# Peptides against a protein of PDB entry 4IGA: the designs that were tried, part 36

Target 1, 116 residues: chain A of PDB entry 4IGA
Amino acid sequence: KRVLIVDDAAFMRMMLKDIITKAGYEVAGEATNGREAVEKYKELKPDIVTMDITMPEMNGIDAIKEIMKIDPNAKIIVCSAMGQQAMVIEAIKAGAKDFIVKPFQPSRVVEALNKV

## One batch from the design tools (peptide; made by RFdiffusion4, then SolubleMPNN)

Design b1_p14_7_s4 (from b1_p14_7, 6 letters changed)
Fold by OpenDDE base, seed 1:
Structure b1_p14_7_s4 (fold): chain B 116 residues (1-116), chain A 14 residues (1-14)
Amino acid sequence: as target 1 above (116 residues)
Amino acid sequence: MEEIIERALEEAER
């Protein structure tokens, strides 16, 4: 399965790429904000998306909503430092399948990838 | 959804 990695932090994208590839998944591509995420989703049609929330241009919640309009069957895993209950609920209501709070263990990401 | 919310809250408390 192919994964689109969405995070404004280069270090975080690198970390997720290492976890994803080590787990036997393919990295379809990367996006640095929510607008790029929507564009890359249309272009690459990934099987799974890892989505940050706090990004410039377009935040992760809005990106989830736009991706769900494109593909109602999209498999989006949120990965964010914003672990507040209200934010988690908002992400799930937008269409996310899981919510991982930063900082995380690699096994948590692998578990999420395997379950969606 | 409830399990996801509960787990995220636990993770946020770390």
Scores: peptide ipSAE 0.638, ipTM 0.939, DockQ to the pose 0.930
Fold by OpenDDE base, seed 3:
Structure b1_p14_7_s4 (fold): chain B 116 residues (1-116), chain A 14 residues (1-14)
Amino acid sequence: as target 1 above (116 residues)
Amino acid sequence: MEEIIERALEEAER
């Protein structure tokens, strides 16, 4: 399965790429903000998306909503430092299938990838 | 949804 990685931090994208690849998944591409995430989703049609919340241009919640308009069956896993209850609820209501709080263990990401 | 919320809150508390 192919994964689109969305995070404004280059280090975080590198970390997720390593985890995803070692778990036997393919990286479809990367995006650095919510606008780019929506564009890359349309272009690449990935099987799974890892989505940051706090990003410039467009935040992860808005990106989830726009991707769900394009593909109601999208498989989006949130990976964010914003672990507040209200934010988690908002992400799930927008269409996210899981919510991983930063910092995380690699096994947590692999578990989420295998579950969606 | 409740399980996802509970897990996220536990992860946020560490």
Scores: peptide ipSAE 0.637, ipTM 0.939, DockQ to the pose 0.934
Fold by OpenDDE base, seed 2:
Structure b1_p14_7_s4 (fold): chain B 116 residues (1-116), chain A 14 residues (1-14)
Amino acid sequence: as target 1 above (116 residues)
Amino acid sequence: MEEIIERALEEAER
């Protein structure tokens, strides 16, 4: 399965790329904001998206909503900071299939990838 | 969805 990684932080994208690759998934591509995430989703048609919520310009919630318009069956895993309970709930209501709280362990990322 | 939200209430809260 191919994963689109969405996070404004280069370090976080690198970390996720390592975890995802080591777990036997392919990285379809990367996006640095919600708008780029939507465009990359259209282009790459990934099987799974890891979606940061706290992004500048377009946040992860809005990106989820736009991706759901494109593909109602999209498999989005939200990656959120601790203390963003309301945002995580909003992301799930918007169509996200699961969530991971930062800082996360690699095993938790793999678990989420395997479940969606 | 309810199970995921329930986990979010537990895990995403400080």
Scores: peptide ipSAE 0.498, ipTM 0.894, DockQ to the pose 0.507
Fold by OpenDDE base, seed 4:
Structure b1_p14_7_s4 (fold): chain B 116 residues (1-116), chain A 14 residues (1-14)
Amino acid sequence: as target 1 above (116 residues)
Amino acid sequence: MEEIIERALEEAER
């Protein structure tokens, strides 16, 4: 399965890329903002999306909503910070399938990838 | 969805 990684932090994208590839998944691509995420989803048609929603300047929820308009069957895993309960709930209501709280363990990421 | 929301209520709190 191919994964689109969406996060504004280069370090987070790098970390996720390492975890995803070691778990036997392919990285379809990367996006650094919500607009790029939607564009890359259309282009790459990934099987799974990891979506950061902790970015203050970018509404990850809007990116989820736009992806869900394109593909109602999209498999989006939200990556959130501690204290983002309301935003996680909003993301799930928008169509996200699961979430992971930062900082996360590699095993937790793999578990989410395997379950969606 | 309900199970995921329940887990979010537990894990994503400050």
Scores: peptide ipSAE 0.497, ipTM 0.896, DockQ to the pose 0.489

Design b1_p14_8_s1 (from b1_p14_8, 7 letters changed)
Fold by OpenDDE base, seed 4:
Structure b1_p14_8_s1 (fold): chain B 116 residues (1-116), chain A 14 residues (1-14)
Amino acid sequence: as target 1 above (116 residues)
Amino acid sequence: MIEEIIKRALEEAE
C-alpha cells in the first residue's frame, strides 16, 4: 500500500517515511500543508494518508474534509501533538480513521497503518 | 470504535 505523508515539519516527514518504509509500505509522496495534501491526494491516489493538524495555508482538519469530498473512502490517520479531546473528536468527525498523538512510538504508527 | 480512538488518544496525550 502507498502512503501520502502530510506534515509541515521536514523531520517528522522523514521519521514517518522511515517507519512507513520499514513496515513494508511505499511512500507515495509528501505534502507540507493541507492544500498540498489535497492536491497530492488527487494526483497520487494514495491508499493511506498520515495527516498533521497544525499546518500553514490549510490545517489538517480542513484537508481531511476536502479529501473526504474527493474520496469518501479515504483512509486518513492523524498524527498530531494536539491530543485534546475536542481536536480528536473534530478529526474523527471530519473523517479520520485514527488519531496518533505526538510523540509516538513507531509501533503505534504501524498498528494504525495495518488497521485502516 | 470512535470511543476507543478518543480514549487511546487521550491516554497518549497524558
Scores: peptide ipSAE 0.545, ipTM 0.917, DockQ to the pose 0.938
Fold by OpenDDE base, seed 2:
Structure b1_p14_8_s1 (fold): chain B 116 residues (1-116), chain A 14 residues (1-14)
Amino acid sequence: as target 1 above (116 residues)
Amino acid sequence: MIEEIIKRALEEAE
């Protein structure tokens, strides 16, 4: 399966890329903000999206909502430092399938990838 | 399911 990695932090994208590839998944592409994420989703039609929340241009919640408009069956895993209950609920309501709090263990990401 | 996700996320945030 192909994964679109969305995070404004280059180091985080690199980390996720390593985890994803080692887990046997393919990286479809990367996006650095929510607007780019929506564009890349349309372009690449990935099987799974890892989505950061705090990003410039467009945040992850809005990106989730827009992607869900494009594909109601989108498989989005949130990966964010913002682990507040309100944010988690908001992400799930927007359509996210899982919510991983940063910092995370690689195994947690793999579990999420395998579950969605 | 949502409850599990929320619970786990909150635990991971601690």
Scores: peptide ipSAE 0.550, ipTM 0.917, DockQ to the pose 0.936
Fold by OpenDDE base, seed 3:
Structure b1_p14_8_s1 (fold): chain B 116 residues (1-116), chain A 14 residues (1-14)
Amino acid sequence: as target 1 above (116 residues)
Amino acid sequence: MIEEIIKRALEEAE
C-alpha cells in the first residue's frame, strides 16, 4: 500500500517516512500543508494518508473534509501534537480513521497503518 | 493516559 505523508515539519516527514518504509509500505509522496495534501491526493491517489493538524495555508481538519469530498472511502490517520479530546472528536467527525498523539512510538504508527 | 483520553473521545464521537 502507498502512503501520502502530510506534515509541515521536515523532520517529522522524515521520521514517518522511515517508519512507513521499514514497515513494508511505499511512500506515495509528501505534502507540507493542507492545500498541498488535497492536491497530492488527487494526483497520487494514495491508499493511506498520515495527516498533521496544525499547518499553514490549510489545517489538517479542513484537509480531511476536502479529501473526504473527493473520496469518501479515504483512509486518513491523524498524527498530531493536538491530542485534546475535542480535537480528536473533531478529526473523527471529519472522517479520520485513527488519531495518533505526538510524541509517538513507531509501533503505534505501524498498528494504525495495518488497521485501516 | 493519552490512549485512555483518545478512547473516551472516540466513544463520544460515535
Scores: peptide ipSAE 0.413, ipTM 0.875, DockQ to the pose 0.157
Fold by OpenDDE base, seed 1:
Structure b1_p14_8_s1 (fold): chain B 116 residues (1-116), chain A 14 residues (1-14)
Amino acid sequence: as target 1 above (116 residues)
Amino acid sequence: MIEEIIKRALEEAE
């Protein structure tokens, strides 16, 4: 399966890329904000998306909503430092399938990838 | 399951 990685932090994208590839998944591409995420989703049609929340241009919640309009069957895993209950609920309402709080263990990401 | 996702996320945040 192919994964689109969305995070404004280059280091985080690099970390996720390593985890994803070592787990046997392919990286479809990367996006640095929510607008790019929506564009890349249309272009690449990935099987799974890892989505940060706090990003410039367009935040992760809005990106989830836009992607779900494009593809109601999208498989989006949120990966964010903002693990507050209200944020988790908002992400799930938007259509996210899981919510991983930063900092995380690599195994947590792999579990999420395998479940969605 | 939404309840499980919320519970786990909160545990990870703590």
Scores: peptide ipSAE 0.554, ipTM 0.917, DockQ to the pose 0.923

Design b1_p14_8_s2 (from b1_p14_8, 7 letters changed)
Fold by OpenDDE base, seed 1:
Structure b1_p14_8_s2 (fold): chain B 116 residues (1-116), chain A 14 residues (1-14)
Amino acid sequence: as target 1 above (116 residues)
Amino acid sequence: DIEEIIERALEMAS
């Protein structure tokens, strides 16, 4: 399966890319903000999206909503930080299938990828 | 399911 990685932090994208590839998944591409995420989703038609919702300058929830409009069957895993319970819940209600918490635990990331 | 995911989310930092 192919994964689109969305995160404004290059380091975080790199970390996820490493985990994802080592787990046997393919990285379809990367996006640094919500608008890019939507554009890349349309372009790449990934199987899974990891969506950062801690981005200060962008609403990850809106990106989720837009992707869900494009593909109601989209498989989105939200990436959050501790203390982001409300945003995670909102993301799930918007259509996200699961969530993982930073700092990422490779086994947890893989579990989420395998289950969605 | 959704309910399970929500419950897990509510357990964050609990």
Scores: peptide ipSAE 0.516, ipTM 0.890, DockQ to the pose 0.381
Fold by OpenDDE base, seed 5:
Structure b1_p14_8_s2 (fold): chain B 116 residues (1-116), chain A 14 residues (1-14)
Amino acid sequence: as target 1 above (116 residues)
Amino acid sequence: DIEEIIERALEMAS
């Protein structure tokens, strides 16, 4: 399966790319903000999306909502440092299938990828 | 517990 990695931090994208690749998944592409994430989703039609929340241009919550309008069956896994209950609930209500709090262990990401 | 929070979120979203 192909994964679109969305995070404004280059380091985080690199980390996720390594985890995703080693887990046997293919990286469809990368996005650095919510607007780009929506555009890349339309272009690449990935099977899974890892989504950061705090990003410039458009935050992850809004990006999730826009992607869900495009594809109601989108599989989005949030990866964010914003692990407070309110944020998790907002992400899930927007359509996210999982929420991983940073910092995380690689196994947690792999588990999420396998479940969606 | 994050898993518990997610579970609650899913219930609220459905």
Scores: peptide ipSAE 0.269, ipTM 0.803, DockQ to the pose 0.183
Fold by OpenDDE base, seed 2:
Structure b1_p14_8_s2 (fold): chain B 116 residues (1-116), chain A 14 residues (1-14)
Amino acid sequence: as target 1 above (116 residues)
Amino acid sequence: DIEEIIERALEMAS
């Protein structure tokens, strides 16, 4: 399966890319903000999206909503930090399938990828 | 399913 990685932090994208590829998934591409995420989803049609919720220009929640309009069957895993309960809940309500918390645990990331 | 995920989210601050 192919994964679109969305995060404004280059280090976070790099970390996820490493975890995802080692788990046998393919990285379809990367996005650095919500608007780019929507554009890349249209372009790449990935199987799974990892979505950072706090991003410039367009936040992850809005990006999720837009992607769900494009593809109601989109499989989106939210990436959040501690203390972002409200945003995670909002993301799930918007259509996200699961969430993982930073700093990432590789096993937890893989578990989420396998289950969505 | 969603409820379980929400419950887990609410445990983030625990």
Scores: peptide ipSAE 0.521, ipTM 0.891, DockQ to the pose 0.399
Fold by OpenDDE base, seed 3:
Structure b1_p14_8_s2 (fold): chain B 116 residues (1-116), chain A 14 residues (1-14)
Amino acid sequence: as target 1 above (116 residues)
Amino acid sequence: DIEEIIERALEMAS
C-alpha cells in the first residue's frame, strides 16, 4: 500500500518515512500543509494518508474534510500531540479512521497502518 | 468502531 505523509515539520516526515518503509509500505509522496495535502491526494491517489492535525495554510481537520469530499473512502490516520483530544475527536467525526500520538512509537504507527 | 476510537482519544494523558 502507498502512503501520503502530511506534516509541516521535515523531521517528522523523515521519521514517518523511515517507519513506513521499514514496515513494508511505500511512500506515495509528502505534503507540508493542508492545502498541499489535498492537491497531493488528487494527484497521487494514495491508499493511506498520515495527517498532521496542526499545520499552516490549512489545518489537518479542514484537509480531512476536503479529502473526504473528493473520496469518501479515504483512509486517513491523524497525527496529534498529547493534549489535543478535542481536535482528534473532531477529526474522527470528519472521517479520519484512527489517530496516533507524537512522539511516534513505531509499533503504534504500524498497528494503525495495518488496521485501516 | 468510532465510539471506541473516541473513547481512546478522551483518555489521552489520562
Scores: peptide ipSAE 0.522, ipTM 0.888, DockQ to the pose 0.378

Design b1_p14_8_s3 (from b1_p14_8, 7 letters changed)
Fold by OpenDDE base, seed 1:
Structure b1_p14_8_s3 (fold): chain B 116 residues (1-116), chain A 14 residues (1-14)
Amino acid sequence: as target 1 above (116 residues)
Amino acid sequence: MKEEIIKRALEEAE
């Protein structure tokens, strides 16, 4: 399965890329903001999306909503920081399938990938 | 399933 990684932090994208690849998944591509995420989803048609909701300026929840309009069957895993309970709930209501909380362990990322 | 995920969110994402 191919994964689109969405996070404004280069370090976070690198970390996720390593985890995803070592778990036997392919990285379809990367996006650095919500607008780019929507564009890359259209282009790449990934099987799974990891979506940061901590991104400034461009709301990750809005990106989820737009992706769900494109593909109602999209498999989106939200990546949130501690203290973002309300945003996680909103993301799930918008159509996200699961979530993981930062800082996360590699095993938790793999669990989420395998379950969606 | 959505309810279960939301319940976990309430517990983990505080």
Scores: peptide ipSAE 0.593, ipTM 0.924, DockQ to the pose 0.504
Fold by OpenDDE base, seed 5:
Structure b1_p14_8_s3 (fold): chain B 116 residues (1-116), chain A 14 residues (1-14)
Amino acid sequence: as target 1 above (116 residues)
Amino acid sequence: MKEEIIKRALEEAE
């Protein structure tokens, strides 16, 4: 399966890319903000999206909502430092299939990838 | 399922 990685932090994208690749998934592409995420989703039609929340231009919640309009069956895993209840609820309400709080272990990401 | 996700996320945040 192909994964679109969405995070404004280059380091985080690199880390996720390593985890995703080592887990046997393909990296479809990367996005650095929510607008790019929506655009890349349309272009690449990935099987899974890893989605940051706090990003410039468009945040992850809005990106989830827009992607879900494009593909109601989108598989989005949130990866965010914002583990507050309100944020988790908003992400799930928007359509996210999982919510991983930063910092996370690679195994947690792999588990999420395998389950969505 | 959704409640489990929320619960786990909150646990991981602490």
Scores: peptide ipSAE 0.586, ipTM 0.929, DockQ to the pose 0.918
Fold by OpenDDE base, seed 2:
Structure b1_p14_8_s3 (fold): chain B 116 residues (1-116), chain A 14 residues (1-14)
Amino acid sequence: as target 1 above (116 residues)
Amino acid sequence: MKEEIIKRALEEAE
């Protein structure tokens, strides 16, 4: 399965890429904000999206909503920081299939990838 | 289940 990684932080994208690749998944591509995420989703048609909540330009919630308009069956895993409970809940209500909390635990990321 | 995931979010995301 192919994963689109969405995060404004290059370090976070790198970390996720390593985890995802080691878990046997392919990285379809990367996006650095919500608008780019929507564009890349259309272009790449990934099987899974890891979606950071807090991003410049367009946040993760809005990106989820736009992707769900494109593909109601999109499999989006939200990536959140501690203290973002309300945002995580909002993301799930918007159509996200699961969430993972930063700092990432590789095993938890893999569990989320395998379950969606 | 969405409800189960939300419940887990309430526990894990603080």
Scores: peptide ipSAE 0.596, ipTM 0.923, DockQ to the pose 0.507
Fold by OpenDDE base, seed 4:
Structure b1_p14_8_s3 (fold): chain B 116 residues (1-116), chain A 14 residues (1-14)
Amino acid sequence: as target 1 above (116 residues)
Amino acid sequence: MKEEIIKRALEEAE
């Protein structure tokens, strides 16, 4: 399966890329903001999206909503900071399938990828 | 499924 990684932090994208590839998934591409995420989703049609919800510029929830308009069956895993419960709930209501809390535990990332 | 995920999110809020 192919994964689109969305995070404004290059380090976070690198970390996720390492976890995802070691778990036997392919990285379809990367996006650095919510608008790019929507564009890359249209272009790449990934099987799974990891979506940063704490992105300061474009709200990851808005990106989720736009992706859901494109593909109601999209499989989005939200990546949140500690204490972002309200935002996570909103993201799930918007159509996200699961969430992972930063800092990432590789086993938890793999579990989410396998279950969505 | 959605309810289970929301429940887990609420548990992490406490």
Scores: peptide ipSAE 0.591, ipTM 0.923, DockQ to the pose 0.347

Design b1_p14_8_s4 (from b1_p14_8, 8 letters changed)
Fold by OpenDDE base, seed 4:
Structure b1_p14_8_s4 (fold): chain B 116 residues (1-116), chain A 14 residues (1-14)
Amino acid sequence: as target 1 above (116 residues)
Amino acid sequence: DIEEIIKRALEMAS
């Protein structure tokens, strides 16, 4: 399966990429903000999306909503940090299938990828 | 499933 990684932090994208590829998944592409995420989703039609919702001034939840509009069957895994309870819940209500918490635990990331 | 996800989300900061 192909995964679109969305995160404004290059290091975070790199880390996820390593985990994802080691788990046997393919990285479809990367996006650094919500707008790019939507564009890349349309372009790449990935099987799964990891969406950072902790991005300041760049509401990942809006990206989720837009992606869900174009593909109601989209499989989005939210990436959050401790203290992002409200945003995670909002993301789930918007259509996200699961969430993983930073700092990433490889096994947890893989578990989420396998379940969605 | 969503119920379980929400449950975990609520527990991440409590």
Scores: peptide ipSAE 0.521, ipTM 0.892, DockQ to the pose 0.366
Fold by OpenDDE base, seed 5:
Structure b1_p14_8_s4 (fold): chain B 116 residues (1-116), chain A 14 residues (1-14)
Amino acid sequence: as target 1 above (116 residues)
Amino acid sequence: DIEEIIKRALEMAS
């Protein structure tokens, strides 16, 4: 399956790319903000999306909502340092299938990828 | 517990 990685931090994208690739998944592409994430989703039609929340241009919550309008069956896994209850609930309500709090262990990401 | 929070969130959203 192909994964679109969305995070404004280059380091985080690199980390996720390594985890995703080693787990046997293909990286469809990368996005650095919510607007780009929506555009890349339309273009690449990935099977899974890893989504950061705090990003410039458009945050992850809004990006999730827009992607869900495009594809109601989108599989989005949030990866964010914003692990407070309110944010987790907001992300899930927007359509996310999982929420991984940073910092995380690689196994947690793999587990999420396998479940969606 | 984050896992419990996620679980509750999923239940609320469904």
Scores: peptide ipSAE 0.274, ipTM 0.806, DockQ to the pose 0.185
Fold by OpenDDE base, seed 2:
Structure b1_p14_8_s4 (fold): chain B 116 residues (1-116), chain A 14 residues (1-14)
Amino acid sequence: as target 1 above (116 residues)
Amino acid sequence: DIEEIIKRALEMAS
């Protein structure tokens, strides 16, 4: 399966890319903000999206909503930090399938990828 | 399923 990685932090994208590829998934591409995420989803039609919730220009929640309009069957895993309970809940309500917390645990990331 | 995910989310600060 192919994964679109969305995060404004280059280090976070790099970390996820490493975890995802080692788990046998393919990285379809990367996005650095919500608007780019929507554009890349249209372009790449990935199987799974990892979505950072706090991003410039367009936040992850809005990006989720837009992607769900494009593809109601989109499989989106939210990436959040501790203390972002409200945003995670909002993301799930918007259509996200699961969430993982930073700093990432590789096993937890893989578990989420396998289950969505 | 969603309920369980929300439950986990609410446990983030616990």
Scores: peptide ipSAE 0.520, ipTM 0.889, DockQ to the pose 0.399
Fold by OpenDDE base, seed 3:
Structure b1_p14_8_s4 (fold): chain B 116 residues (1-116), chain A 14 residues (1-14)
Amino acid sequence: as target 1 above (116 residues)
Amino acid sequence: DIEEIIKRALEMAS
C-alpha cells in the first residue's frame, strides 16, 4: 500500500518515512500543509494518509474534510500531540479512521497502518 | 469502531 505523509515538520516526515518503509509500505509522496495535502491526494491517489493535525495554510481537520469530499473512502490516520483530544475527536467525526500520538512509537504507527 | 476510538482519544494523558 502507498502512503501520503502530511506534516509541516521535515523531521517528522523523515521519521514517518523511515517507519513506513521499514514496515513494508511505499511512500506515495509528502505534503507540508493542508492545502498541499489535498492537492497531493488528488494527484497521487494514495491508499493511506498520515495527517498532521496542526499545520499552517490549512489545518489537518479542514484537509480531512476536503479529502473526504473528493473521496469518501479515504483512509486517514491523524497525527496529534498529547493534549489535543478535542481536535482528534473532531478529526474522527470528520472521517479520519484512527489517530497516533507524537512522539511516534514505531509499533503504534505500524498497528494503525495495518488496521485501516 | 468509532466509539472505541473516541474513548481512546478522551483517555489521552489519562
Scores: peptide ipSAE 0.519, ipTM 0.888, DockQ to the pose 0.378

## One batch from the design tools (peptide; made by RFdiffusion4, then SolubleMPNN)

Design b1_p15_1_s1 (from b1_p15_1, 8 letters changed)
Fold by OpenDDE base, seed 1:
Structure b1_p15_1_s1 (fold): chain B 116 residues (1-116), chain A 15 residues (1-15)
Amino acid sequence: as target 1 above (116 residues)
Amino acid sequence: AEKRAEELLKRQEEE
């Protein structure tokens, strides 16, 4: 399966790329903000998206909503430091299939990839 | 925080 990685932090994208590839998944591409995420989703049609929340240009919640308009069957895993109850609920209501709070263990990401 | 996220996710799936 192919994964689109969305995060404004280069270090975080690198970390996720390492986890994803070592788990046997392919990285379809990367995006650094929500607007790029929507554009890349249209372009690449990935099987799975890892989505940050706090990003410039467009935040992750809005990106989830826009991607769900494009593909109601999109598999989006949120990876965010914003683990407050309200944010988790908002992400799920927007269409996210999972929510991983930063900092996370690699195994948690792998579990999410395998389950969505 | 992770446990809380999982609990909330489970609730949404059960509804």
Scores: peptide ipSAE 0.166, ipTM 0.731, DockQ to the pose 0.186
Fold by OpenDDE base, seed 4:
Structure b1_p15_1_s1 (fold): chain B 116 residues (1-116), chain A 15 residues (1-15)
Amino acid sequence: as target 1 above (116 residues)
Amino acid sequence: AEKRAEELLKRQEEE
């Protein structure tokens, strides 16, 4: 399966890329903000998206909503430091399939990838 | 936080 990695932090994208590839998944591409995420989703039609929340231009919640308009069957895993109950609920309501709180262990990401 | 997220997911799926 192909994964689109969305995070404004280059280090985090690198970390996720390493985890994803070692787990046997392909990286479809990367996005650095929510607007780019929506554009890349349209272009690449990935099987899975890892989505940060706090990003410039467009945040992850809005990106989830826009991607769900494009593809109601989108598989979006949130990866965020904002693990507050309200944010989790908001992400799930927007259409996210999972929510991973930063900092995380690689195994947690792999489990999420395998389950969505 | 991870457990809370999973619990919230399950509750929403059941509703």
Scores: peptide ipSAE 0.123, ipTM 0.708, DockQ to the pose 0.181
Fold by OpenDDE base, seed 3:
Structure b1_p15_1_s1 (fold): chain B 116 residues (1-116), chain A 15 residues (1-15)
Amino acid sequence: as target 1 above (116 residues)
Amino acid sequence: AEKRAEELLKRQEEE
């Protein structure tokens, strides 16, 4: 399966890329903000998206909503430092399938990838 | 952090 990685932090994208690749998944591409995420989703049609929340231009919640308009069956895993209850609920309501709080263990990401 | 997220997701699924 192919994964689109969305995060404004280069180091986080690198970390996720390593985890995803070692787990046997393919990295379809990367995006650095919510607008790019939506554009890349249209272009690449990935099987799974890892989505940051706090990003410039467009945040992750809005990106989730836009992607769900494009593909109601999108598989989106949120990866965010903002693990407050309200944020988790908001992400799920927007259409996210899972929510991983930073900092995370690689195994948690792999579990999410395998379950969505 | 991971446990917290899982618990919150579980609550949401039950609501």
Scores: peptide ipSAE 0.144, ipTM 0.713, DockQ to the pose 0.190
Fold by OpenDDE base, seed 5:
Structure b1_p15_1_s1 (fold): chain B 116 residues (1-116), chain A 15 residues (1-15)
Amino acid sequence: as target 1 above (116 residues)
Amino acid sequence: AEKRAEELLKRQEEE
């Protein structure tokens, strides 16, 4: 399966890329904000998306909503430091399949990838 | 934090 990695932090994208590839998944591409995420989803048609929430241009919640308009079957895993109950609920309502709070263990990401 | 997120997800899926 192919994964689109969305995070404004280069080091976080690198970390996720390492986890994803070691788990046997392919990295379809990367995006640094919500607008890029929507554009890359249209372009690459990935199987899975890892989505940050706090990003410039467009936040992750809005990006999830836009991707779900494009593909109602999109498999989106949120990865965010914003682990408040309200944010988790908001992400799920938007269409996310999972929510991983930063900092996370690699095994948690792999589990999410395998289950969506 | 991860346990809390998982619990919230399960609740949402069951509702």
Scores: peptide ipSAE 0.165, ipTM 0.729, DockQ to the pose 0.187

